Peptides against a protein of PDB entry 8BZL. Designs and how they scored, part 237

Target 1, 228 residues: chain A of PDB entry 8BZL
Amino acid sequence: SYDRAITVFSPDGHLFQVEYAQEAVKKGSTAVGVRGRDIVVLGVEKKSVAKLQDERTVRKICALDDNVCMAFAGLTADARIVINRARVECQSHRLTVEDPVTVEYITRYIASLKQRYTQSNGRRPFGISALIVGFDFDGTPRLYQTDPSGTYHAWKANAIGRGAKSVREFLEKNYTDEAIETDDLTIKLVIKALLEVVQSGGKNIELAVMRRDQSLKILNPEEIEKYV
Target 2, 242 residues: chain B of PDB entry 8BZL
Amino acid sequence: SRRYDSRTTIFSPEGRLYQVEYAMEAIGHAGTCLGILANDGVLLAAERRNIHKLLDEVFFSEKIYKLNEDMACSVAGITSDANVLTNELRLIAQRYLLQYQEPIPCEQLVTALCDIKQAYTQFGGKRPFGVSLLYIGWDKHYGFQLYQSDPSGNYGGWKATCIGNNSAAAVSMLKQDYKEGEMTLKSALALAIKVLNKTMDVSKLSAEKVEIATLTRENGKTVIRVLKQKEVEQLIKKHEEE

## One batch from the design tools (peptide; made by RFdiffusion4, then SolubleMPNN)

Design b1_p23_3_s1 (from b1_p23_3, 10 letters changed)
Fold by OpenDDE base, seed 1:
Structure b1_p23_3_s1 (fold): chain B 228 residues (1-228), chain C 242 residues (1-242), chain A 23 residues (1-23)
Amino acid sequence: as target 1 above (228 residues)
Amino acid sequence: as target 2 above (242 residues)
Amino acid sequence: MEPEPLTERTPELEEWLRRLEES
């Protein structure tokens, strides 16, 4: 029945397609985000790149704009659609408002997009969660998370994907003002958090940092190993 | 088995898109297609299953399609779906050329189609395309390129890969024999024959059952060439002598 | 911004494909 193609409420008030989309996210590679004092850091579990695969085509951290980056967990093709729409919105905002988007603004845009796909007939939810980090124009570092439902919240630190529970538990214990006192300590915190679920150290981690008034920097494996 | 409406791709309780998986299964039954990237070119090799002598149109290539002057693809899966997608690729490439007065970058063409594929997995009343594609191309940004896309709308760049029947075995062989940084087009052709000989369910590999296309650069132009049967025969013979 | 390729061929997908071919 076409009725099954619609995200509808169960008798007990559940949106099963949204919940099932969240299960798709849980199968995704782990991503972690941490907000420092003057830095935001994203880390992603590198799944073993298949031999002969081009590493450049396996990216889970992407820029949405000069001041905003996103990591995701779940369906890569779904993520591409969201990323493209977000990038267009970021550029549109610059043209119309003459300022970069705030991290909250673009998160809300993405969240709204996701939400619409949970309510529209003949559409399934996006099978992705995202960590969105960046700096507002006032220099404030921000971290947001959004899920397949379109819900979003601001975080100090968070994780998504298959290892998210363990990583979050680690962050809850170890995220302190002392742990984020410096940029290097913040980076180290992210790496340590990922190492809770990632085996074999820095080789299996993709790490991106954004500092105040600086562009996104992807750390190379050698740079990551310095923090291990 | 909860009958998912075949007309809409929805998540299972486990977070799986079964319609996409079923589309991938359909591809597994298709003829084998290989792609190999070399330093001086890129190639596609495909199994030819339908040798109907009575076909009036000598389809020089059943499974390999020229997309534009700089790109070609091979297909594994449902032929009708493949025809739709290859036509769309040509249209996208043409529109880009008209708009920007330059050829579409290879990855952009692949991505554009992958977004369409993805849409057919997300919008109601649509089914996934039962097709995987290998793309070969050249552009000024990355030079020679090889991509693979699947029914989900996922894609990736590869040095060598395989789709269709016995693709896993083929990929394993490619992983063993592919020498990174040292692959010439000549060696790639030999490798393609070697892999096809082992992965095709035929007693003897014959040139009539294999299609090969190469993409090279000559005098600052991309040249896409389908190998003649005699050339393929020579490659097979050379392999048998080794 | 050049579209960053987002696609990962997951080991799970590869394993699934392998199982299908063996089946």
Scores: peptide ipSAE 0.012, ipTM 0.571, DockQ to the pose 0.052
Fold by OpenDDE base, seed 3:
Structure b1_p23_3_s1 (fold): chain B 228 residues (1-228), chain C 242 residues (1-242), chain A 23 residues (1-23)
Amino acid sequence: as target 1 above (228 residues)
Amino acid sequence: as target 2 above (242 residues)
Amino acid sequence: MEPEPLTERTPELEEWLRRLEES
């Protein structure tokens, strides 16, 4: 059956393994990204960490470089591979080009990596979508999304994972210039968007904020509660 | 000995490359792309399917890519495959420019990519690219040019052609209405709108759902321009009034 | 760009694929 073949076209022109990888993403915890005027914000749904699990090991938001961070939905192990390769590329770029990567550049790198895993026998697609945010060297905030196929686009706002549809519908209605006029309003927008799918309020949300010329800041639960 | 799975693209007992055919089937479900060659320019017209309000407007075009100063392409099929191939086209063109200090001839760029596509149909462990491309360009050898390539690595030059959804019907319409030797860019634009209006699975053609790029020569330079939404609206309006 | 095979088919991968085809 073609559905069991790793990277072949079906008779009707489908890449089933890519589609199934997208289904794996839909089972993942929800992540949201919003580009503000001078801020980028990532929010993720916290899965109830098993009481004995170290919270440090379950970070769904990670830095790729000083100017770029990523959230993902889907298979955590797959994400780790992508993150590591992206970090190496960011460092290599700094060494060879003497400038940090643009957000688009590193997104394209990740997208190309994912695409190659959809075209090589003996490999399955990565079961992850990613939201990649950061600042270009000119100070422009950027948000990109990638999927298991290796497709990528730039967004003002987007969501991935199990609650992505509801979150996107919320963002389509509520993303306005007024809603992102300030950093605080942008953060509030992300929180409100996540609350569409997260039941237990601020305790189950992880937020990361990157402002222009500042490092990635992960907000603590107390800081999140100030915006709710 | 690295054993690669040789089963990806093999001949059937009937001599068919099913993976290539299935890749072409995937392209048949993609948005429609048209190319039309005129005496004074060439154009690409593509269906825009991703009309999401949250998309960043920085995307110059979803389906039309500038390759260099003298060439552009449109894609039908798997977007991720298209991104890889369009990037490769840019790299090939740039390497040629650096090596020879002149722009790569249009057909040579098309051929170089087609060789890559063909390789993905012949070597084990790889699937074909699920992408067809239309290329528009200008060079000093042949002037304005339009090419089409498919997943097999085959290509051809065209006066007018279509790839993607309802491509066969579009090509039939183009054959009927294309006036050889008399096609102006203006008439080509009108023809593109006419064909898209009939071949797109939409009740009404809107400017937001169509991307159009033109390639012209001005003062001895190639100009590649994506039409503004207002310009496309005017073309649609003119068609509706005829 | 020569299509470089990206994954070596290890015996473990072959076994997994076999199991998948037999399932």
Scores: peptide ipSAE 0.015, ipTM 0.486, DockQ to the pose 0.029; fails the geometry check
Fold by OpenDDE base, seed 5:
Structure b1_p23_3_s1 (fold): chain B 228 residues (1-228), chain C 242 residues (1-242), chain A 23 residues (1-23)
Amino acid sequence: as target 1 above (228 residues)
Amino acid sequence: as target 2 above (242 residues)
Amino acid sequence: MEPEPLTERTPELEEWLRRLEES
């Protein structure tokens, strides 16, 4: 069966391994990203941390650089590889170009990496989608999404993972200029979007905020509950 | 034409990596390994299945490996795979020490190996390692630590956990009896014996079938100690009297 | 955010990865 081969074209022109990697993403925890006026917000569904598990070791949102952070859906181990390579590239760029990466640049880097793993012999696609947010050096907030195929696009708001459809439908209805008029409203929008698929309020949400010229801030559960 | 090894781990139509799942299934048949984090130390307890009378009781550990002065691990799964991974852990730790003149942080060592595990799930001609590991360690960043990793390259930190045979039942018991913030190494040892007594596929728990290692801090140094058989016997006896 | 451990792309790691790709 063509679907059991390495990433090759089917007779119908499908890359089944890429499609199946997308199915792996759909099994992942839901992540949402929203670009505000002067803020970018990432939210992730917290899987109920098993009793006795250290919450510190269960993170779905990570910094790639001071001006860029990423959330992902899909295979955690695959994501770690991508994150590490992206971090190295961010630092390399600072050293060689003497400026931080643009959000588009690092997204394109990640996308290119993913694409290579869809075309190289003896490799399977990465089983991850990513939401990449941050600020360019000019202070412009950015949100990008990548998928297992290595495609990438800029978004105002988007979602990935198991609840992505419902969250996207919510965002399509509720993302307005008024809804992102303030930082607090933007944060509320992300929380409300996640609550479409997450039960039990702020306890099951991981939320990260990056404001203009500020570092990534992870909100604690108490801070999240103030917005609920 | 590099013949694509049909053994390459690929996604199923449902987005599953069956070779990873099968590796995890194989680990489920391995001897039980427990890890418990205490306030004053961390321990590993492992089922010993290969009992040979000629084995030196003082030095032999079937399932527990010292990685460096600050870390040890236990393994569940394919022995040959375990040997490769434990050797790699030692090499990674040594390289870090040489490069930075400091011991590798515990989580960083775990992560480095997990990246290797992940690679064996993604690159052609390779199969996943049929091994799960428990790691115990101390570093200046997080103090005493317990980690678990699986064939996928996933890992997590734990207060207490179990891998291998009857791991689900063991984890359930640990959840019931583990007292967060109140766990001493002494109580952790007692808990380990209690859980192993119920989860090991043996009629009666005996010291010859259990390996226990503790990691403590003494005078600003990490001490990794494998308990002597007599010490394990005393722990078992104490459990039977309760 | 506590810095997540980063697996440094050492020459040794790169060589190891290269060997995996060539295997």
Scores: peptide ipSAE 0.007, ipTM 0.574, DockQ to the pose 0.028

Design b1_p23_3_s1 (from b1_p23_3, 10 letters changed)
Fold by OpenDDE base, seed 2:
Structure b1_p23_3_s1 (fold): chain B 228 residues (1-228), chain C 242 residues (1-242), chain A 23 residues (1-23)
Amino acid sequence: as target 1 above (228 residues)
Amino acid sequence: as target 2 above (242 residues)
Amino acid sequence: MEPEPLTERTPELEEWLRRLEES
């Protein structure tokens, strides 16, 4: 059957391997991104760290560069490959262009990488969606999303993973200029959005914030609980 | 060209990589391997299944491999795949040492192999490696470390974990008995024997069926030691007397 | 936050991956 082949068009014009990769993303832990006025916030559903697992090795939010970070939903091993490629590109850009990448630039790079894996013979799509946030050199906060197909779009707020539908519905209702008026309100919005799908409160949320001209900060559980 | 494409690991309609899952299933039938992190060291304990009388008495560890002076690993799964991966680990570690004149950090070695594993799940004409690994090591960054990796290329750091046959039961026992912050290497060894005795599909635990390696620091150097059969016998005896 | 240790994409790893992509 065409649906069990490499990424090829079905008779009805579907790229089933891309669609199925999107199903893999939907099984992933929920991630949410929100662009504030002078802040970008990423939140991820923290799977209960298995007893005896080192939390250090379970990170779903990572820096791509000083001005860009990423969260993902889907296959962790696939994500690692994308992250590593993106980090190399960020450093290469700094060396060759003498400026950091724009958030759009690195998003486009990641998207192009993903797209190539949907078209190359003998390759399967990446089983990941990503939320990419950061600041451009002019201080503008940005949020982008990529999916397994290699498409990308800019967002004010978005969610990916198993709880994405519920989180997006929440964001559509609650994302207002007033709701993002301050950094704290923006953080609260992300936490409230995640709590729509996360049962056990702040202990099961990983939260990262990036403010203008500041590096990525991962909040500890105690800091998160202050916003709950 | 088409024949190679048919062997590519692809997504199911439900978004699953069945070839990876099947590789993990194969590992579930392999001999049990345990890893336990202690305050003063880290250990691997592995079931030895192939006790052929005709194997030369030079009991080289069948399942525990020294990677460099600061790291060792144990394997569960397809032996041929394990040999390829362990050789690659050694090569990566040696290249790093040559390039940087320092030993490779433990996690970096693990991730390097995991990227290879992942590639075999994504590129055409390849199948996943039918191998899970436990890694023990020491470096100046994080001290004693224990990692686990699977056929997907995922990895994680652990205080204690198990791969292979009855791994779920072993992990459950480790969760119950592992005392965080209070684990000595001596206690870890006792715990390893306790868990193996309950999880191995053998009527009686014998020293000939168990391989144990410890990694410690002595005088600012890493020491990797495979326990002698007599030492393992003593550990088993102590467990039977408790 | 110390950047998560990048899997150092050694030229050797990149070459290996390239070979794998070409196979």
Scores: peptide ipSAE 0.006, ipTM 0.576, DockQ to the pose 0.026; fails the geometry check

Design b1_p23_3_s2 (from b1_p23_3, 14 letters changed)
Fold by OpenDDE base, seed 3:
Structure b1_p23_3_s2 (fold): chain B 228 residues (1-228), chain C 242 residues (1-242), chain A 23 residues (1-23)
Amino acid sequence: as target 1 above (228 residues)
Amino acid sequence: as target 2 above (242 residues)
Amino acid sequence: MEPEPLEEETPELREWLERLKNS
């Protein structure tokens, strides 16, 4: 009899498989998201890529649509499944509704998907948290976070992964209207936040920015160093 | 034949559904939610636990959800499960409106969700939803209404009730102080603050930690209003002065 | 017997939900 892992309640009311999935997220590389006035910024800790590994295969920040991008912490293989389904939904929405998804909509879709995997027999929770950023059709910047349980909230700034606690503490202290007054200041805030947990400076940071009515831009190391 | 893993919610030798009981245990650790029915309205009062400075202010209510123009609910338990169920309630209500060109009766909406909850306890090897809900509403059949539902799919109508942390103590207090037939919305609000002050695991009740919504009728229309922080502060202050 | 599926969101329902969430 194969011991099939089932997400069930413990006697004290805990869903251990969800909690364990959250532990998997905590082992993941740190990701940070910040909503500025007219910009959204994602930053991710670069894990030391094996010298022979293609850097293209290790992207932790991906576009879901032209107006939405996502960073994640946790199991990369799990993230791939979520990303693919989210992309399909974004395209389907454009075809059916004739408008791009709102950031909240696609977050809710992802959250619902995750929740279903916590309640279906023969399935385990996704071992990922995600930061989802983008712009709604009205030009409003948005940042959402979702966890393995399928819970999601809107944030001004947040972090996930192994260094999330320290990064969040930094953001709670330093996120002010003045700190996000300009796009450059917002980018600097993200970098400073990541530097709380990343030792080797700009070389170990991946940074992506999305400005209003612009596509996702991944900054190169040289561009990042200008903000350090 | 897809062998559904047999470890579905099954009866124990003693006739107990442990997964349902364990789901209820999870709810007991959730933030307190109160519902009180008055002659001139109905209210929900819920504990806010997630007060983070970095939360986007667009989320006016963490635990109270508008379902349609005539109904709202509050949730205790697993947040992700709650999100799924509240979304389902909204969908059911809207589909009914589209189909029948009238709002869904309050009890019918509650029952529809309860059937779904029950199914998750009986079929498909899925776990129960770890959520209890309080529903407030108005319809032309019964006027102002308050309902409670649990993970089993059971529900009931109430004059006043509580779910979540310290719910038993809260219910006892409500039984003592609730005046049948004489409850105004104003008195209900005062009672809600009184009960929350005693049942919440906080040294001092603050407006930032409490969400309150009222449902009233004005000019033949239902009005659902989430109280502003200042209004809640005034209620707390008034309670402290008594 | 599988539990009753959760109601699927139609485009019309999605728009309504968005309005409701923003109200």
Scores: peptide ipSAE 0.095, ipTM 0.591, DockQ to the pose 0.041
Fold by OpenDDE base, seed 5:
Parts: sequence; C-alpha cells; structure tokens
Structure b1_p23_3_s2 (fold): chain B 228 residues (1-228), chain C 242 residues (1-242), chain A 23 residues (1-23)
Amino acid sequence: as target 1 above (228 residues)
Amino acid sequence: as target 2 above (242 residues)
Amino acid sequence: MEPEPLEEETPELREWLERLKNS
C-alpha cells in the first residue's frame, strides 16, 4: 500500500505520507497567529493537562531566537527536532553573518528541512505545521506558516490544527486595519479567534506576544482574562 | 507490479519509470502554466489558485519566479519541491555570474537543473521532484528563449507550450493558432488569454486568477515585468469583445 | 548513493537571494 511505503508517488500523483502527516496536524491543538502593526501574537489551545502532569512541560510556543518564536500543531516529538535545528541555525547565523536571522530566512530553513524529509526514502515527513512570527532587523513584523510538505507563505493572520478552519473563517471576516490598530486590539483579535474553538475562556489559552524591540512575553491567565 | 511503483525509482519489466510517470500525474493536477515566444519578447501566463484574503501581499507572484536579471520561470506541481528547485536555479545562476562575470546562458541554467532532476530519478533513497517548469529568458547567444522541463530531467526549447491542468488541450490550441514568424508580444498575450479561457476549469476568466509576466529587451537590458491586474483585465476584456 | 549536494548557499548568495525575491 502506498500509504505505508516510504514517501513515494501514488499512481494518481499523490504523496500519501505527506497527506497523512497533514492529517496528523489536523488532530493537533489549534494555534493562531496574527501580525499587527508593531506586534506579533501567537495563541494556542491548551490541552487538558493530566492532574499529575507538570504544565511547564507542555509548551506549544517556543522561542527560536530573541526575535523569532514558533507555535506548532501536530506531533510534539517531531516539533522538538525542528525547533532544535532551527535554534542552532539561528545561533550559527548570528555567528557567521553577524546579524540575527530574518523571519523569512528561518522559515525557509525549516521549510527546506521538512521538504528533505519528504524526498528521502529513509525518512518520513514531519507531522507538524508551524506558525513562525517575529521581527526583522528593520523592525518589520512577520508571520509565516509551514506545513509537513515544506511549503511556506507569509500571512497577515493564520491558524493551524484541529480548529483551524473555523479560526481562519473568523480571521477572514474580522481582520481589518481597525482591528489591529493597537497592540491591545491585536491581542483581543487573537483571543476572540481562539474562542471560536476553545471552551472555558482564557483558562484554556496560551498566549505569547512579541512587540517591536521587545522580548517574547507569555501572558498569564489573569492577563488573558482581561481581554475576554 | 506494486514492487516497481512503491519503491525506489527503478525500471519496470516494460522499461518504465513509474515514479517519474506518477510525478508527471501530480503535475497534471496543478494549475495551468503557458509560455509563448514572440519576436519581440517572451511571456509566461499562469493560473492563480491560492487566493486568500489573509495572505501577506508581499508576494508579487504565486507561480512566476525571477531567477536572475535575464530569466524567469513558472512552475506546475508540488509547491515545496518547486521552492527547492527555484532556489537552486537562483543559486546556480548567481554562482555562474560571480565566477565568470557574465550571466549564465539560458540553456546552461536549464541543463544544470535538469541534471539534478535526473539524479533524483536514478539514485536510491530519493523520489523524483513532482514539478515541471517553464523557463523564459534572454541571452546574447540565442536571444529570447522558452524551455520546458519535467521530473525526468528532460527539457526542450519551445515556441509555445503548456504544463499543468489541461496541458494537452492547451498545446493543441497553441499549435493551431501560433503563427511562426509573425508572433508579436501583443499577439502572444492575446493568445495566452484565449488559451487560458478555454483550458482553465473556471466559468469565467478573471484577472485575479491569472498571473502574466513578460520578458523584453529595452535599451540593451532585459526587463522582466509582471502585468498589473488592470492590464490583465484589459486583455480579458479585449478577448471577450472578439 | 545520494545525489551530489545542491549548490552551497553562502552569505553573499543569501543576501542576493533576498534582494531578488524583493525585487
């Protein structure tokens, strides 16, 4: 069966392993990203943590560098590999080029990595999509998305994971210049978007904010509830 | 047998490379791309399928890529594979420029990539790239040029050709309407619209769903230009009035 | 055997690529 084979073409021209990796992403927790004027915001659905599980060990938003962070949907173990490789590349770039990576650069790096894993007969695709946000050196906010195939695009706003369709529909309707006029409005937009698919309000949302020339900030539940 | 189509690219008993053929099938499902060579220029016309309101409009083109100052390409097939190949084309072209202090000849760039494609069909542990490309360019050796390449690493020069969805029908139309020696860029643009209107799986052709790039020579310099939406609208309107 | 590696991306080439993409 083509679906259990190494990533090969079906007679109909499909890469089933890539398609199935995309299905793995759809089973993942919902993540949303929004680019504001001078802010980028990532939001993620919190999964119910087991009573004895340390909440700190389940993070869906990770820093890649001081100017770049990533949220993902899909296989956590796969994401860890990608994140580690990306972090190494960010540091290497700083050392060799003497400047931090652009958001596009690191996105392309991740995308190329994913693509390679779709073409080697000894490997399977990564079962993750990612939202990558940050600031370029010139202070321009950026948002990119990658999928298991290694495709990537720049977005104003996007969503991945289980509730992505509903969240995207909300964003398509509500993302306007007025809706992102301020940092607070941009944060509110992300929260509202996630609330389309997340039950029980701000307690089940992880939110990260990166402002221009500032470090990544993870909002606490109390801060999130102020926007609800 | 399942053994030949589900493993490393190997020959079937009939001498077929099934993985290459299946890669070509993947391209058949992609959006239509046209290339037309004229006396005074060359053009690419491509179907836009990914129109999303939330896309950051920083992208001037979805399917048309500038490779250097003298060449551009359009792609049909797997987007991620296309990104890898177009990046490679750019790198090869720039490295050549740095090494020889002159632009890479069009056919040499095409050949270099085709060798890479071919290698991915021959070596174990790899699959073919699921991408066909149309290349447009100008060089001092052959002037305006149009090439097509496929997953096998084969390529050829063309006066007019098509890849992607309904490519066979498009090629047939091009053969009927292409006038050798009399093709102006203006006529080529009109022909592109005519063919796309018939081959795209849309009820009505709109400027939002079509990308067009032209490559011309002005004052001894190559000019690669993506047509504005308004310009494409005018071309469509003219076609509807005929 | 793996196919020969793709062209090496140098910092200079990266800068050029960025300019090209934004052109």
Scores: peptide ipSAE 0.098, ipTM 0.567, DockQ to the pose 0.035
Fold by OpenDDE base, seed 1:
Structure b1_p23_3_s2 (fold): chain B 228 residues (1-228), chain C 242 residues (1-242), chain A 23 residues (1-23)
Amino acid sequence: as target 1 above (228 residues)
Amino acid sequence: as target 2 above (242 residues)
Amino acid sequence: MEPEPLEEETPELREWLERLKNS
């Protein structure tokens, strides 16, 4: 029925379309984020890129602005829409406020966008979760997660996608002040976390690093192998 | 499953968009289209299924569409949907040209259409487009390019790919025979014929059943050319002799 | 934002399209 096309509450208070969107996220490639002392790191499981596919077009980590980057799990096309809107907002903020967005601000913007798609008649939720990392203008590293419902929280470390449970369990055990004492250790932590669910080492991992006052850096496979 | 066969694309309990999947299924029954990227050009090859001798308009190309001076596409799926989307591509490209006085970058055109496709999967009262597209193009940023898009609004760049009937088998063959960095347009044409000969459900491949377009650069200009039937015949003959 | 409606054809764009289709 057309009525089912609307995200509505069930008698028991569930928003089924949101829950089902979360199931779509669980089918996505695993992504992990970790906040270090002066570094934020995103790692993503590389899906076996079809031999003839251009790797450039299969990026799961993208910059939203110079100080913010995002990884996602779920529907790629949905993610593209969110990313584009977030980028526009980041630029708009720079023009209007004359400062870059805080990581919280842009996360809230994305979350609000997602939430609106859960309330609007004739719209389905976005089938994506996102890890949003970056630095505030004061130099504070931040990590946020948002889901299809539009809920968002700040994290020290988190994971999304098909292997998220295992990765989170690993992070819960291994995320300590000692484990993030240096940038290299923080990177190593992310790699180790992903290796819980990714087979064949560094070749199947995409890793992005953002350090304080530095731009997003995507590590090459050779650089990743140095940590493995 | 049947409860989600509504006109509005919604998530199943398993997180699937069945209307998108059904659209993809429809495309699987369409004529085969393949694209191959070479060092010196890019090509599209498509199966012709409807040869109606009584068609007054000799459509030189039934499945290959010129989008602008630098891009062309082939389509697999619902013809009416394809017409709408190819028209939209042309409009987007032209508007960009008028606005910026430069041709639209290939990936940007693909993305623009993919955003439209995605929207038709997210907003109520709309159905997904039952069309996949292959795009060939040239721009100053990345040179020769090949893209594929599907009803979900996903797209990707490819060295070689296939959509439509027997696409999986075609892709497997392309993976086996495509030589990265060594592909000439000539070798790509030969590969296209080889793959089509094996994947088309015809007893014998004939030039009347195959459309091929090439995109090359000559004197700093993009040239999009649909091969003449005689040229295709020669390619088929050459393949049969090997 | 509702999906932007498919771009409306202007007479100028139609003429261009016809030229493109005939090229």
Scores: peptide ipSAE 0.119, ipTM 0.624, DockQ to the pose 0.027

Design b1_p23_3_s2 (from b1_p23_3, 14 letters changed)
Fold by OpenDDE base, seed 2:
Structure b1_p23_3_s2 (fold): chain B 228 residues (1-228), chain C 242 residues (1-242), chain A 23 residues (1-23)
Amino acid sequence: as target 1 above (228 residues)
Amino acid sequence: as target 2 above (242 residues)
Amino acid sequence: MEPEPLEEETPELREWLERLKNS
């Protein structure tokens, strides 16, 4: 009986609720992440902010800590829960270990949280994938992806959401050492990748950059247009 | 398949949460609620559908609820669900005040409730709340604010928005007539009446069928006022003359 | 986090709510 939100194996061994959560992600706005040499960049497709909507409340890229930020595709409300949990863990880690989390650590935490929601009775999976970027204490840039199943992997570049296939194909062709040689080139790569699926140019892109030993910077539309 | 229409909110094969969508559909049949942000205040305007002569007149507002001294909300959807959620909002706000000796920031209160809503979409044995809310408030961080939340636990800040019956049409009208940066509370009230007159499924707009609350700042204090019937009548009359 | 059960209203909070409803 599917009367309970239970993620169970099908007769053929599929976890349908996880697969269906992945379909929810595929309907989400496209997000892209790229790891450069000394920079990490996140880009997200902005749905046209409704004319009367306050842009302040529409953020798809958020900081988890000073050294880690996250973009997501899928259910916004689900994402908020994950983000809040991650932020609490980041702060807790600082208090208990006296060091910031590594990007891998917080990714693993998020992944574990997601996995638990795929196995717990009476819970559905989170309908989100996430791109988590940042710097470890040694200054190494990192990019991780998580999916609804709770799996996670490190990436050089990746994309999630409705345009992810096209963006990934672009990145596979264009991600080279030369293409990420400078911070500006890395930013341009992300923008070009997003433009494969975004019709209205720079106005519909949210872009965030994190450089080594610097805080997350969200670029304004004018700054983005300089790279177009 | 029909199995995904069960009481438990689960993903469909297409990645949809049908129980949430159905809750939103139910809200679409509820009375219209408008929110408009102005430079000098913020307002809620709500359709009053249950005009039962036998209702104790003591209910100043059926659809608009004071949450604390700095915030109010309007609801569209299932009344029982609305009562539970509005009570929770009041509790959250009061607990915050007691803990921090300061009023809860507007967005924080909205977010707290949205997390509850989201939980009811994720945990088994629960159904989504069949309620959308408009929140108006003032805080020292962002001044006058208007928020909307839905059964999914999503929320957003708005200059103007609408929930309930004919909300899409109302939003379209608001987009056309809302002048950013030039909106006074007086003009916002006029706009609210204009939109309600066109979107309410009534032959004639009457003061008996409309509730309006304004939130302003006077002498460094927030004032939440429900307009008297006579005031609403005057607004309607003025609209008819224009 | 299990949705924190809608926490039971304390008597003090109930009294405050009643005052708010009657204001």
Scores: peptide ipSAE 0.033, ipTM 0.616, DockQ to the pose 0.027; fails the geometry check

